# Peptides against a protein of PDB entry 3ZOQ, part 116

Target 1, 223 residues: chain A of PDB entry 3ZOQ
Amino acid sequence: QLLQDSWWNQLKEEFEKPYYQELREMLKREYAEQTIYPDSRDIFNALHYTSYDDVKVVILGQDPYHGPGQAQGLSFSVKPGVKQPPSLKNIFLELQQDIGCSIPNHGSLVSWAKQGVLLLNTVLTVRRGQANSHKGKGWERLTDRIIDVLSERERPVIFILWGRHAQMKKERIDTSKHFIIESTHPSPFSARNGFFGSRPFSRANAYLEKMGEAPIDWCIKDL

## One batch from the design tools (peptide; made by RFdiffusion4, then SolubleMPNN)

Design b2_p21_1_s1 (from b2_p21_1, 7 letters changed)
Fold by OpenDDE base, seed 1:
Structure b2_p21_1_s1 (fold): chain B 223 residues (1-223), chain A 21 residues (1-21)
Amino acid sequence: as target 1 above (223 residues)
Amino acid sequence: SAEDRAILEEEERFYAELEAL
């Protein structure tokens, strides 16, 4: 899949490595033999919507939603018309409490992506009905590289790390340059243990303001 | 929904596995 020049320059060497070639071959088989999400054209949507240079904020997810029509290549995001998953609902609840945004009637976070919020899953594909089915197949190495090249960037980035899985990536982030916002995961299992009230959206914008950058308009319009 | 429950169950299992490490 073709990437923007800014990402290509950062990642081109990865695509030639054996691990990625093996991943590619695996994916070819999986997409041919199984139902895989997201659509193959949407795998790299996070990178398509948000160039390397335009990244202001990173929100890490685990892997795509594994239900029909849900995943659109952006962490936590679902296509318009798709019921909002519980974690996403909690994200919007926190958004409302944090900065007063109305809860949108859809779950698409594309508007965030277009503003520089990289909505990156650590694993970029999944088999239908089988969460984490593509874990350990090579995606993590690529997405680790994505985190690394962002960490190496001179212009600061804000990393929002919800839950342990995302927080495990903290060791890859140069905290002398970049900002980290951590809390429990928005999942119903953990949201009340720290996610609610964490105010990640206003905190992110506060950092952006300190950097002299335009804040993110986190409020999502209805469709 | 059934899908919501499935997602939650998978999340629970995943985090439980991480805690066990």
Scores: peptide ipSAE 0.041, ipTM 0.735, DockQ to the pose 0.057
Fold by OpenDDE base, seed 3:
Structure b2_p21_1_s1 (fold): chain B 223 residues (1-223), chain A 21 residues (1-21)
Amino acid sequence: as target 1 above (223 residues)
Amino acid sequence: SAEDRAILEEEERFYAELEAL
């Protein structure tokens, strides 16, 4: 995929590296021989919706949903018409308790992405029904570079790191410039251990206001 | 579908494992 935004200048060197070429060759085989999510045209949707310069907030996920019709290239987000996964339901519950938003009738977070919320998975593809099947194939090196170039940016970024997987990336973030919001994962298995009540949305907006930037409208309208 | 539910449940369990590490 070709990037037509400010990400290209940040990542163009990565695409010429052997690891990425190997990743691309792997993906060509995978998409030809297996059912892979998301659609190949949607792999970089997070970067398409949120340009490098427009990033205000980063929400890190692991890898795409591996069920039919779910993944749309944005962490935690599902296509309209798809049942909201439990973690996403909990995200919306926290959103409601944090800042009073109603629970939307869909699970698409595109409205966040369009406002500068980079919904980035560390691995950007997955085989149907096989969570983490594309782990260790090269995506992590690219997405680490995405985190790195954001960390190097002078304009501050807010990183929301839910769960230990996301929090492992904290070492790549210059906390002298950037803000970190950490809690347990929104999964039903961990949400009550710290995610609920963590108020990541109001906290993110508080940082944005301190920076003199417009807050995110986290409330999602029904379709 | 039942398949979709199973897939989603598996994903949630995986995230739970990560939190337990």
Scores: peptide ipSAE 0.046, ipTM 0.716, DockQ to the pose 0.117; fails the geometry check
Fold by OpenDDE base, seed 2:
Structure b2_p21_1_s1 (fold): chain B 223 residues (1-223), chain A 21 residues (1-21)
Amino acid sequence: as target 1 above (223 residues)
Amino acid sequence: SAEDRAILEEEERFYAELEAL
């Protein structure tokens, strides 16, 4: 896929590396032989909606939803008309309690992405019905590089790291420049152990205000 | 550690399973 200039400048070297070429070849086979999500045109939606320079907040996910019509290339986000997955429901519950937003009638987080919230999964594709099926195939190296180039950016970024998987990326983040908001994962398994009440949205906006930046309008309009 | 990795992998699988519901 063609990336925005800002991301291309940061990632162009990765695309020439053997690991990425191997990943691309793997993906070609997978998309040809299997049902893979998201649509191939949507793989880099997180980067399409949020340029390198426009990133204010990063929210890390694991890999795309593996059901039909769900994944749209944004972590935790689902296409309009799709039932909100449990973690997303909990995200909206926390959003409501944190800053008073109404729970939207859909699960699309595109409005966040357009405001500078990079909704990045560590793995960007998945086989239908097979969670983590593309783990260890090369995506992690690319997405690690995405984290790295953001960490190297002079303009501060806020990283929201829900759960252990995301928190493993802390070592890649220069905390002398950037801010980290950590809690347990919004999954029903862990949400009551720290996610609920963590107030990541107001905390993120507080950091943005300290930086002299416009806060995120986290409230999502109904469709 | 190896134990931490094992725990992480277990959590990852669990979270993925829940999101599939």
Scores: peptide ipSAE 0.040, ipTM 0.665, DockQ to the pose 0.122
Fold by OpenDDE base, seed 4:
Structure b2_p21_1_s1 (fold): chain B 223 residues (1-223), chain A 21 residues (1-21)
Amino acid sequence: as target 1 above (223 residues)
Amino acid sequence: SAEDRAILEEEERFYAELEAL
């Protein structure tokens, strides 16, 4: 898959490395023999919607939703018409409490991505019904590099790290230049332990304003 | 569908397990 934005210059060396070639060959087999999500054309949607230079905020997820029609290559996001997963519902509840946004009638976060919110999963593909089935196949090396090149960028980035898995990436982030917003995961199992009330959206916008950047319009319109 | 609900439930269980580690 070709990247037609500033990401290519940052990642071209990775795509030539053996690990990525092996990953690509694995994916070719997987997509041919199994039901894999998201659609192969949507794997890099996070990078397509948000160029390297346009990134203002990063929200890290683990891997795509593994149900039919759900994943669209953006962390936590689901295609229009898809029932909102519990974690996403909690994200919208916090959004409402934080900055007063209404709960949208869909779960697409594309509007965030278009404003510079990189909705990146650590692993970018999954087998139907098998969470984390593509863990350890090479995606983590690529996505670590994505974090690294953002960390190396002169223009500051805001990293929103929900849960322990995302927070493990903090060691790769230069906190002298970049801002970190951490809390527990929005999952129903952890949201009450710190996610609710963490106000990541207003905090992110406060940082953007301090940087002289336009804030994110986090409110999502109904479709 | 029932299948979709089961898949979503499995996803939430997975995240719960990760947070417990």
Scores: peptide ipSAE 0.045, ipTM 0.723, DockQ to the pose 0.117

Design b2_p21_1_s2 (from b2_p21_1, 7 letters changed)
Fold by OpenDDE base, seed 4:
Structure b2_p21_1_s2 (fold): chain B 223 residues (1-223), chain A 21 residues (1-21)
Amino acid sequence: as target 1 above (223 residues)
Amino acid sequence: SEEDKAILEEEEAFYAELLAE
């Protein structure tokens, strides 16, 4: 069994489908023949840290960082000791301006994941130095199903959709039940066009409070 | 999309810098 019970019950049928078997075979070859990120044991970290029932917030990314030692299996997150990528730096700048958090000396978002923030990339693996190299190989169908089963959940979810790629998934989200926070992407190329000042963290917590749920402690302590 | 291109270009530049160190 790949996943904890709550996710397994939602996704087990996907793993039996031909598309996933083909993806699995592709990944076996890729990991054997090339440097692939993240570590194979970390591919499903987003689902490991945040159970299906515990999801409060979803933050969608595209695919993992493709540099050495970066990817943790969590969208936008990097392992401690790794320089913060530009988009992540901007995320922390907005966090500081939004709710006053100090900018941490590392880029790990594990503390968010443990509180119910599903840090999901739509594609879960990548070749070293080759962005989007595993695009269109089957991950998108699985991650679409993840979005679908969350959308079908009775307990509301908050979806934070930065940029057009993430916003394309809005059609899969039942907005009669779930909440959407949209802005431009935190990339330096787009952050000044709407991401900065969007205050996604306080807005997410406002929704959680209205739902009677505990807010997320977005502030990240130094290591 | 243009946004995707911008994101990729920024990340590629960052990784190139990282690998050059």
Scores: peptide ipSAE 0.043, ipTM 0.720, DockQ to the pose 0.723
Fold by OpenDDE base, seed 5:
Structure b2_p21_1_s2 (fold): chain B 223 residues (1-223), chain A 21 residues (1-21)
Amino acid sequence: as target 1 above (223 residues)
Amino acid sequence: SEEDKAILEEEEAFYAELLAE
């Protein structure tokens, strides 16, 4: 099947709906006719690395990086060997200032995902060199459902919402059960207006500890 | 939003530089 059992149980109804069938057919054409990122086998990496029950933290992104070899199906993350995009560099700068982690020599956030950090983009594919080219094609409905089923989960989740796009999803989150960490986006344009100094990593771990859960080891080892 | 536009522009600039190498 497409997903782990835990996610499949939550999302199987979506995959049977016409909107997703249309999305899938669109993607088949796109991957055949265009250069699309990430690789088709990596589209659902966020769900592959982090099961529904294992989600501790959610970090929302917009859509995948649209340069060659960059996107790996995780928000903000790039494959090893790829230069770190500006926003990711700022994420690591804040990580260093927040909890003292060294800046890694790569941009892969897989270690976060394996610990329960769902690195979810709202749109999961993109054409090479064309940001937002797959916006409004059906992904947002699926990823909204992902947020919804997490919000409905009784076990609390921490949502890290950087920037307005991510913060627009706040209305879908039951704040009586779940925690939200908000700041400006890590983009160089907005990072100095609130992202830097927001200390999302230590704050997330503080919530996890209050819930009796193991904290995230946010520090990323060099390759 | 203006923030979204700025994010896109910055990322596009980065990719342009990457492709130029």
Scores: peptide ipSAE 0.092, ipTM 0.783, DockQ to the pose 0.844
Fold by OpenDDE base, seed 2:
Structure b2_p21_1_s2 (fold): chain B 223 residues (1-223), chain A 21 residues (1-21)
Amino acid sequence: as target 1 above (223 residues)
Amino acid sequence: SEEDKAILEEEEAFYAELLAE
């Protein structure tokens, strides 16, 4: 099956719906005729690394990086050996200031994903060099459902919402049960307007500790 | 949104360089 059992149980009905079938057909054409990122095998990496039940934190991105070798199916994350994009650099700067982590020599956030940080983009594919090229094609409906089923989960989730795009999803989150950490986007344009100093990592861990859960080890080892 | 556009603009140069490699 496409997804591990925990996510499959939550999302299997979506994959039978016409919108997803249309999306799937679109993607088949796109991957055949265009250079699409990430690799088709990596589209659902966020769900592969972090099971439904293991989600502790959600970090929402918009769509994948559109340069060669960058996207690995995780929001904000880049494959090892790839230069860190500006937003990711700022994420690591805030990480360092927040909890003292060293800035890693790579941009892979897989270690976060393996600890329960769902690194979810709202759109999961993109054409090379064309940001948002797959916006409005059906991904948003699926990823909205992902947010919905997490919101419906009894065990609380921490949603980190950087920027207005991510914050638009607040209406889908039961704030009586789940926690939201909001700030401006880590992009160089907006980071100085609130992202820097927002301390999302320590705040997330504080919530986890209040819930009796193990905190995330946000520090990333060099490769 | 305007923020989304600004985010794209701020990173455009970075990605342009990457695509040119």
Scores: peptide ipSAE 0.222, ipTM 0.846, DockQ to the pose 0.669
Fold by OpenDDE base, seed 1:
Structure b2_p21_1_s2 (fold): chain B 223 residues (1-223), chain A 21 residues (1-21)
Amino acid sequence: as target 1 above (223 residues)
Amino acid sequence: SEEDKAILEEEEAFYAELLAE
């Protein structure tokens, strides 16, 4: 099966629906005719690294990085050896100011994912050099369902929503159960308008501790 | 949104350098 058991149980019906079959056919053509990111084997990495039951925190992104070698199927994350994009650099700056972590020499957020941070893009593929080229092709319906099934989960989740695109998903989240941390986007365009100083990492851990759960070790070791 | 466009535009200069490699 495509996904690990916990996610498969939540999402298996989606994969049988016409919209996803059409998306799949589109992707087959795209990967054959264009350079598409991430690698097809990495599309669902966010779900692979973080099971449905293990999700503690969700960080929503828009779509994958569209430069060569960047995207690894996790929102905001880049493969080791790749220059850190501006937004990611600002994420690490806030991390440093928030909880004192050193800035890592790479941009991989896999260590977060392994601890229960679901690094989910709303669109999971992109053409090289063409941001949002796969917008409106079906991914949003699947990822909306991912948000929905997490919202329906009894055990609370913390949603970190940077910028308006992510914040538009707030209507899908049951705020009677789940926690939302909102700020402007880490992009250089908007970071100084609220992202810096928002302290999302310590705030997330405060919620986790309130729930009696282990906090996330947000600090990332050098490679 | 305008914010989304601005965010993308800020990143584009960075990506352009990578694509040129």
Scores: peptide ipSAE 0.072, ipTM 0.724, DockQ to the pose 0.673

Design b2_p21_1_s3 (from b2_p21_1, 9 letters changed)
Fold by OpenDDE base, seed 1:
Structure b2_p21_1_s3 (fold): chain B 223 residues (1-223), chain A 21 residues (1-21)
Amino acid sequence: as target 1 above (223 residues)
Amino acid sequence: SEEEQKILEEEERFYEELLAE
């Protein structure tokens, strides 16, 4: 099977549906004819690192970075040794101001994922150098289902929704059970309009504490 | 750098999409 048991039980029906079969066929062609990111083995890394039952926080992104060696299947995250993209730099700046973490010397958010932060892009693949090139090809239906099954989960989830694209998913989230943290996007184009000072990390941990769960250690160690 | 420029262009396009939504 493609996914861990907890996710497979939630999503197995999706993989049998025509839309996903069409997506799969498209991806086969794309990976054969183009340079596609991330590596095909890393497409579902967000689900691999964070099981359905272990999700505490969700951070939504749009689609993967489209440069060589960048994307690792986690929203906003880049592989070690890769220069931190501007949005990620701003995320770390807010992290520092929010809870005092030092700026790490790399951009990997794997440590967050391992603690229950689902770093999910709504579109999970991209052509090299062509942002959003796989938009509207079927990923959004699958990732909508991921949001849906989390929304249906009894144990509460914290959704961090940066920017309008992510915030459009708010209608799929049962706010009677789950918590939403919203602000402008960390992009340099929007960060000063509300992202900076939004303190999403301490706010997320405050919710976790209220739920009787262990907080996330958001601070990232140097490699 | 070229890669930095690509990232900036991506974020610019993303921002434009956000404004259109």
Scores: peptide ipSAE 0.027, ipTM 0.617, DockQ to the pose 0.060
Fold by OpenDDE base, seed 4:
Structure b2_p21_1_s3 (fold): chain B 223 residues (1-223), chain A 21 residues (1-21)
Amino acid sequence: as target 1 above (223 residues)
Amino acid sequence: SEEEQKILEEEERFYEELLAE
């Protein structure tokens, strides 16, 4: 099957719906005729690395990086060997200031994903060099459902919502049960307006500790 | 709305960042 059992049980009905079938057909054409990122096998990496039941934290992104070799199916993350994009650099700067982590020599956030940090973009594919090119094609409906089923989960989740795009999803989150950490986006265009100093990593771990759960080891080892 | 405009502006800035990479 497409997804591991925990996510499949939550999302299987979506994949049978017409909107997703249309999305799938569109993607077949796109991948056949153009360069699309990430690699088709990596589209659902966020769900592959972090099971439905293991989600502790959600970090929402918009859509994948559209440059060669960058996107690996995880929001904000880039494959090892890829230069860290400006937003990611700022994320690591905040990480260092927040909890003292060293800035890693790569940009892969896989270690976060493996610990229960769902690194979810709202749109999961993009054409090379064309940001937002797959917006409005059906991904948002699926990823909205992902947010919905997490919101419906009994075990609390921490949602980190950087920027207004991500914050639009707050209305879908049951704040009586789940925790929200909001700030401006880590982009150089907005980071100084609230992202820096927001300390999302220590705040997330504080919530986890209050829940009696193990904190995330946010520090990333060099490769 | 004002909020929609702010969201759009942030999205545009995000795209500019990506295009500059």
Scores: peptide ipSAE 0.038, ipTM 0.716, DockQ to the pose 0.204
Fold by OpenDDE base, seed 5:
Structure b2_p21_1_s3 (fold): chain B 223 residues (1-223), chain A 21 residues (1-21)
Amino acid sequence: as target 1 above (223 residues)
Amino acid sequence: SEEEQKILEEEERFYEELLAE
């Protein structure tokens, strides 16, 4: 599918490069021969919901959930009706403690995306039941470019970097223009070591208000 | 359930990240 003009203008050169053509060919084979998530139509949902110019906040994930019906092309997000994964549950717990939001009865973060929260995984596809199966196939180069073009943007962006994997991208971010919120990952294995109590949502909104922008309504309505 | 186990396995990969923090 075609990207919005704002993203296309930023990324069109990448799509012409050999690495992406090879990635595309790989994906064609993968989707044809086995079950790949998310649905091919949903791969670029993060860019579809949040234009380049509308990005206010970036939340980086690693790769999509690899279970049936889970991934919807947004980091940490799951389709309505899907049981909330542990990390997502912890995200909502922190959200509740941070700014008082109720825990939603679903795991879709689309409402965040529509407000300018780019929910970007560094790898945008995965083979069923095989986490990180598409690591090192070319996605990282594209998503690095996404981070780069956002870093180059004059209008400031807030990057929320949970865990070491996401924090490794910090070197690509011009901190003279952009803000970074860091903590441990929301995973049950690491959440108690810094994620809980990090208050990324209120901190993000504080930065937005300081910049004269509308804050994010982080609270998610039940479906 | 099988689905829950797969989700758990996804979360387990972050154990190494914890050790690095």
Scores: peptide ipSAE 0.030, ipTM 0.641, DockQ to the pose 0.057
Fold by OpenDDE base, seed 3:
Structure b2_p21_1_s3 (fold): chain B 223 residues (1-223), chain A 21 residues (1-21)
Amino acid sequence: as target 1 above (223 residues)
Amino acid sequence: SEEEQKILEEEERFYEELLAE
């Protein structure tokens, strides 16, 4: 099967729907005819690293980085050896100010994913050099369903929603059960308007502790 | 709506950052 059991049980019906079949056919053509990121085997890495039941925190992104070797199927994350994009640099700056973590020498957020941080983009593929090129092709319906099934989960989830794009999904989240941390986007264009000083990492851990769960070790070790 | 316009503006800024990378 495409996904691990916990996610498959939640999403299996989506993969049989016409919209996803059309998306799949589109992607087959795109990967054959264009350079598409991430690697096809990495498209669902966010779900591979973080099972449905293990999700503690969700961080929503828009779509993958569109440069060579960057995207690894996790929102905001870049493969080791790749220069940290500006938004990611600002994320690490806030991390340092928030909870004292050092700035890592790489941009991989896999350690977060392995701890239950679902690093989900709303669109999961992109053409090389063409941001948002796969917007409106069907991914949003699938990722909306991912948000929906998490919202329906009894065990609370913390949603970190940076910027307006992510915050559009707030209407899908049952705030009687789940927690939302909102701020402006970490982009250099918006970070100084609220992201810096928002302390999303300590706030997330505070919620986790209140729930009786282990906090996330947000600090990332050098490679 | 005004809210939708703000969302589009944020998306545009994010898009611009990605292009600059």
Scores: peptide ipSAE 0.032, ipTM 0.696, DockQ to the pose 0.132

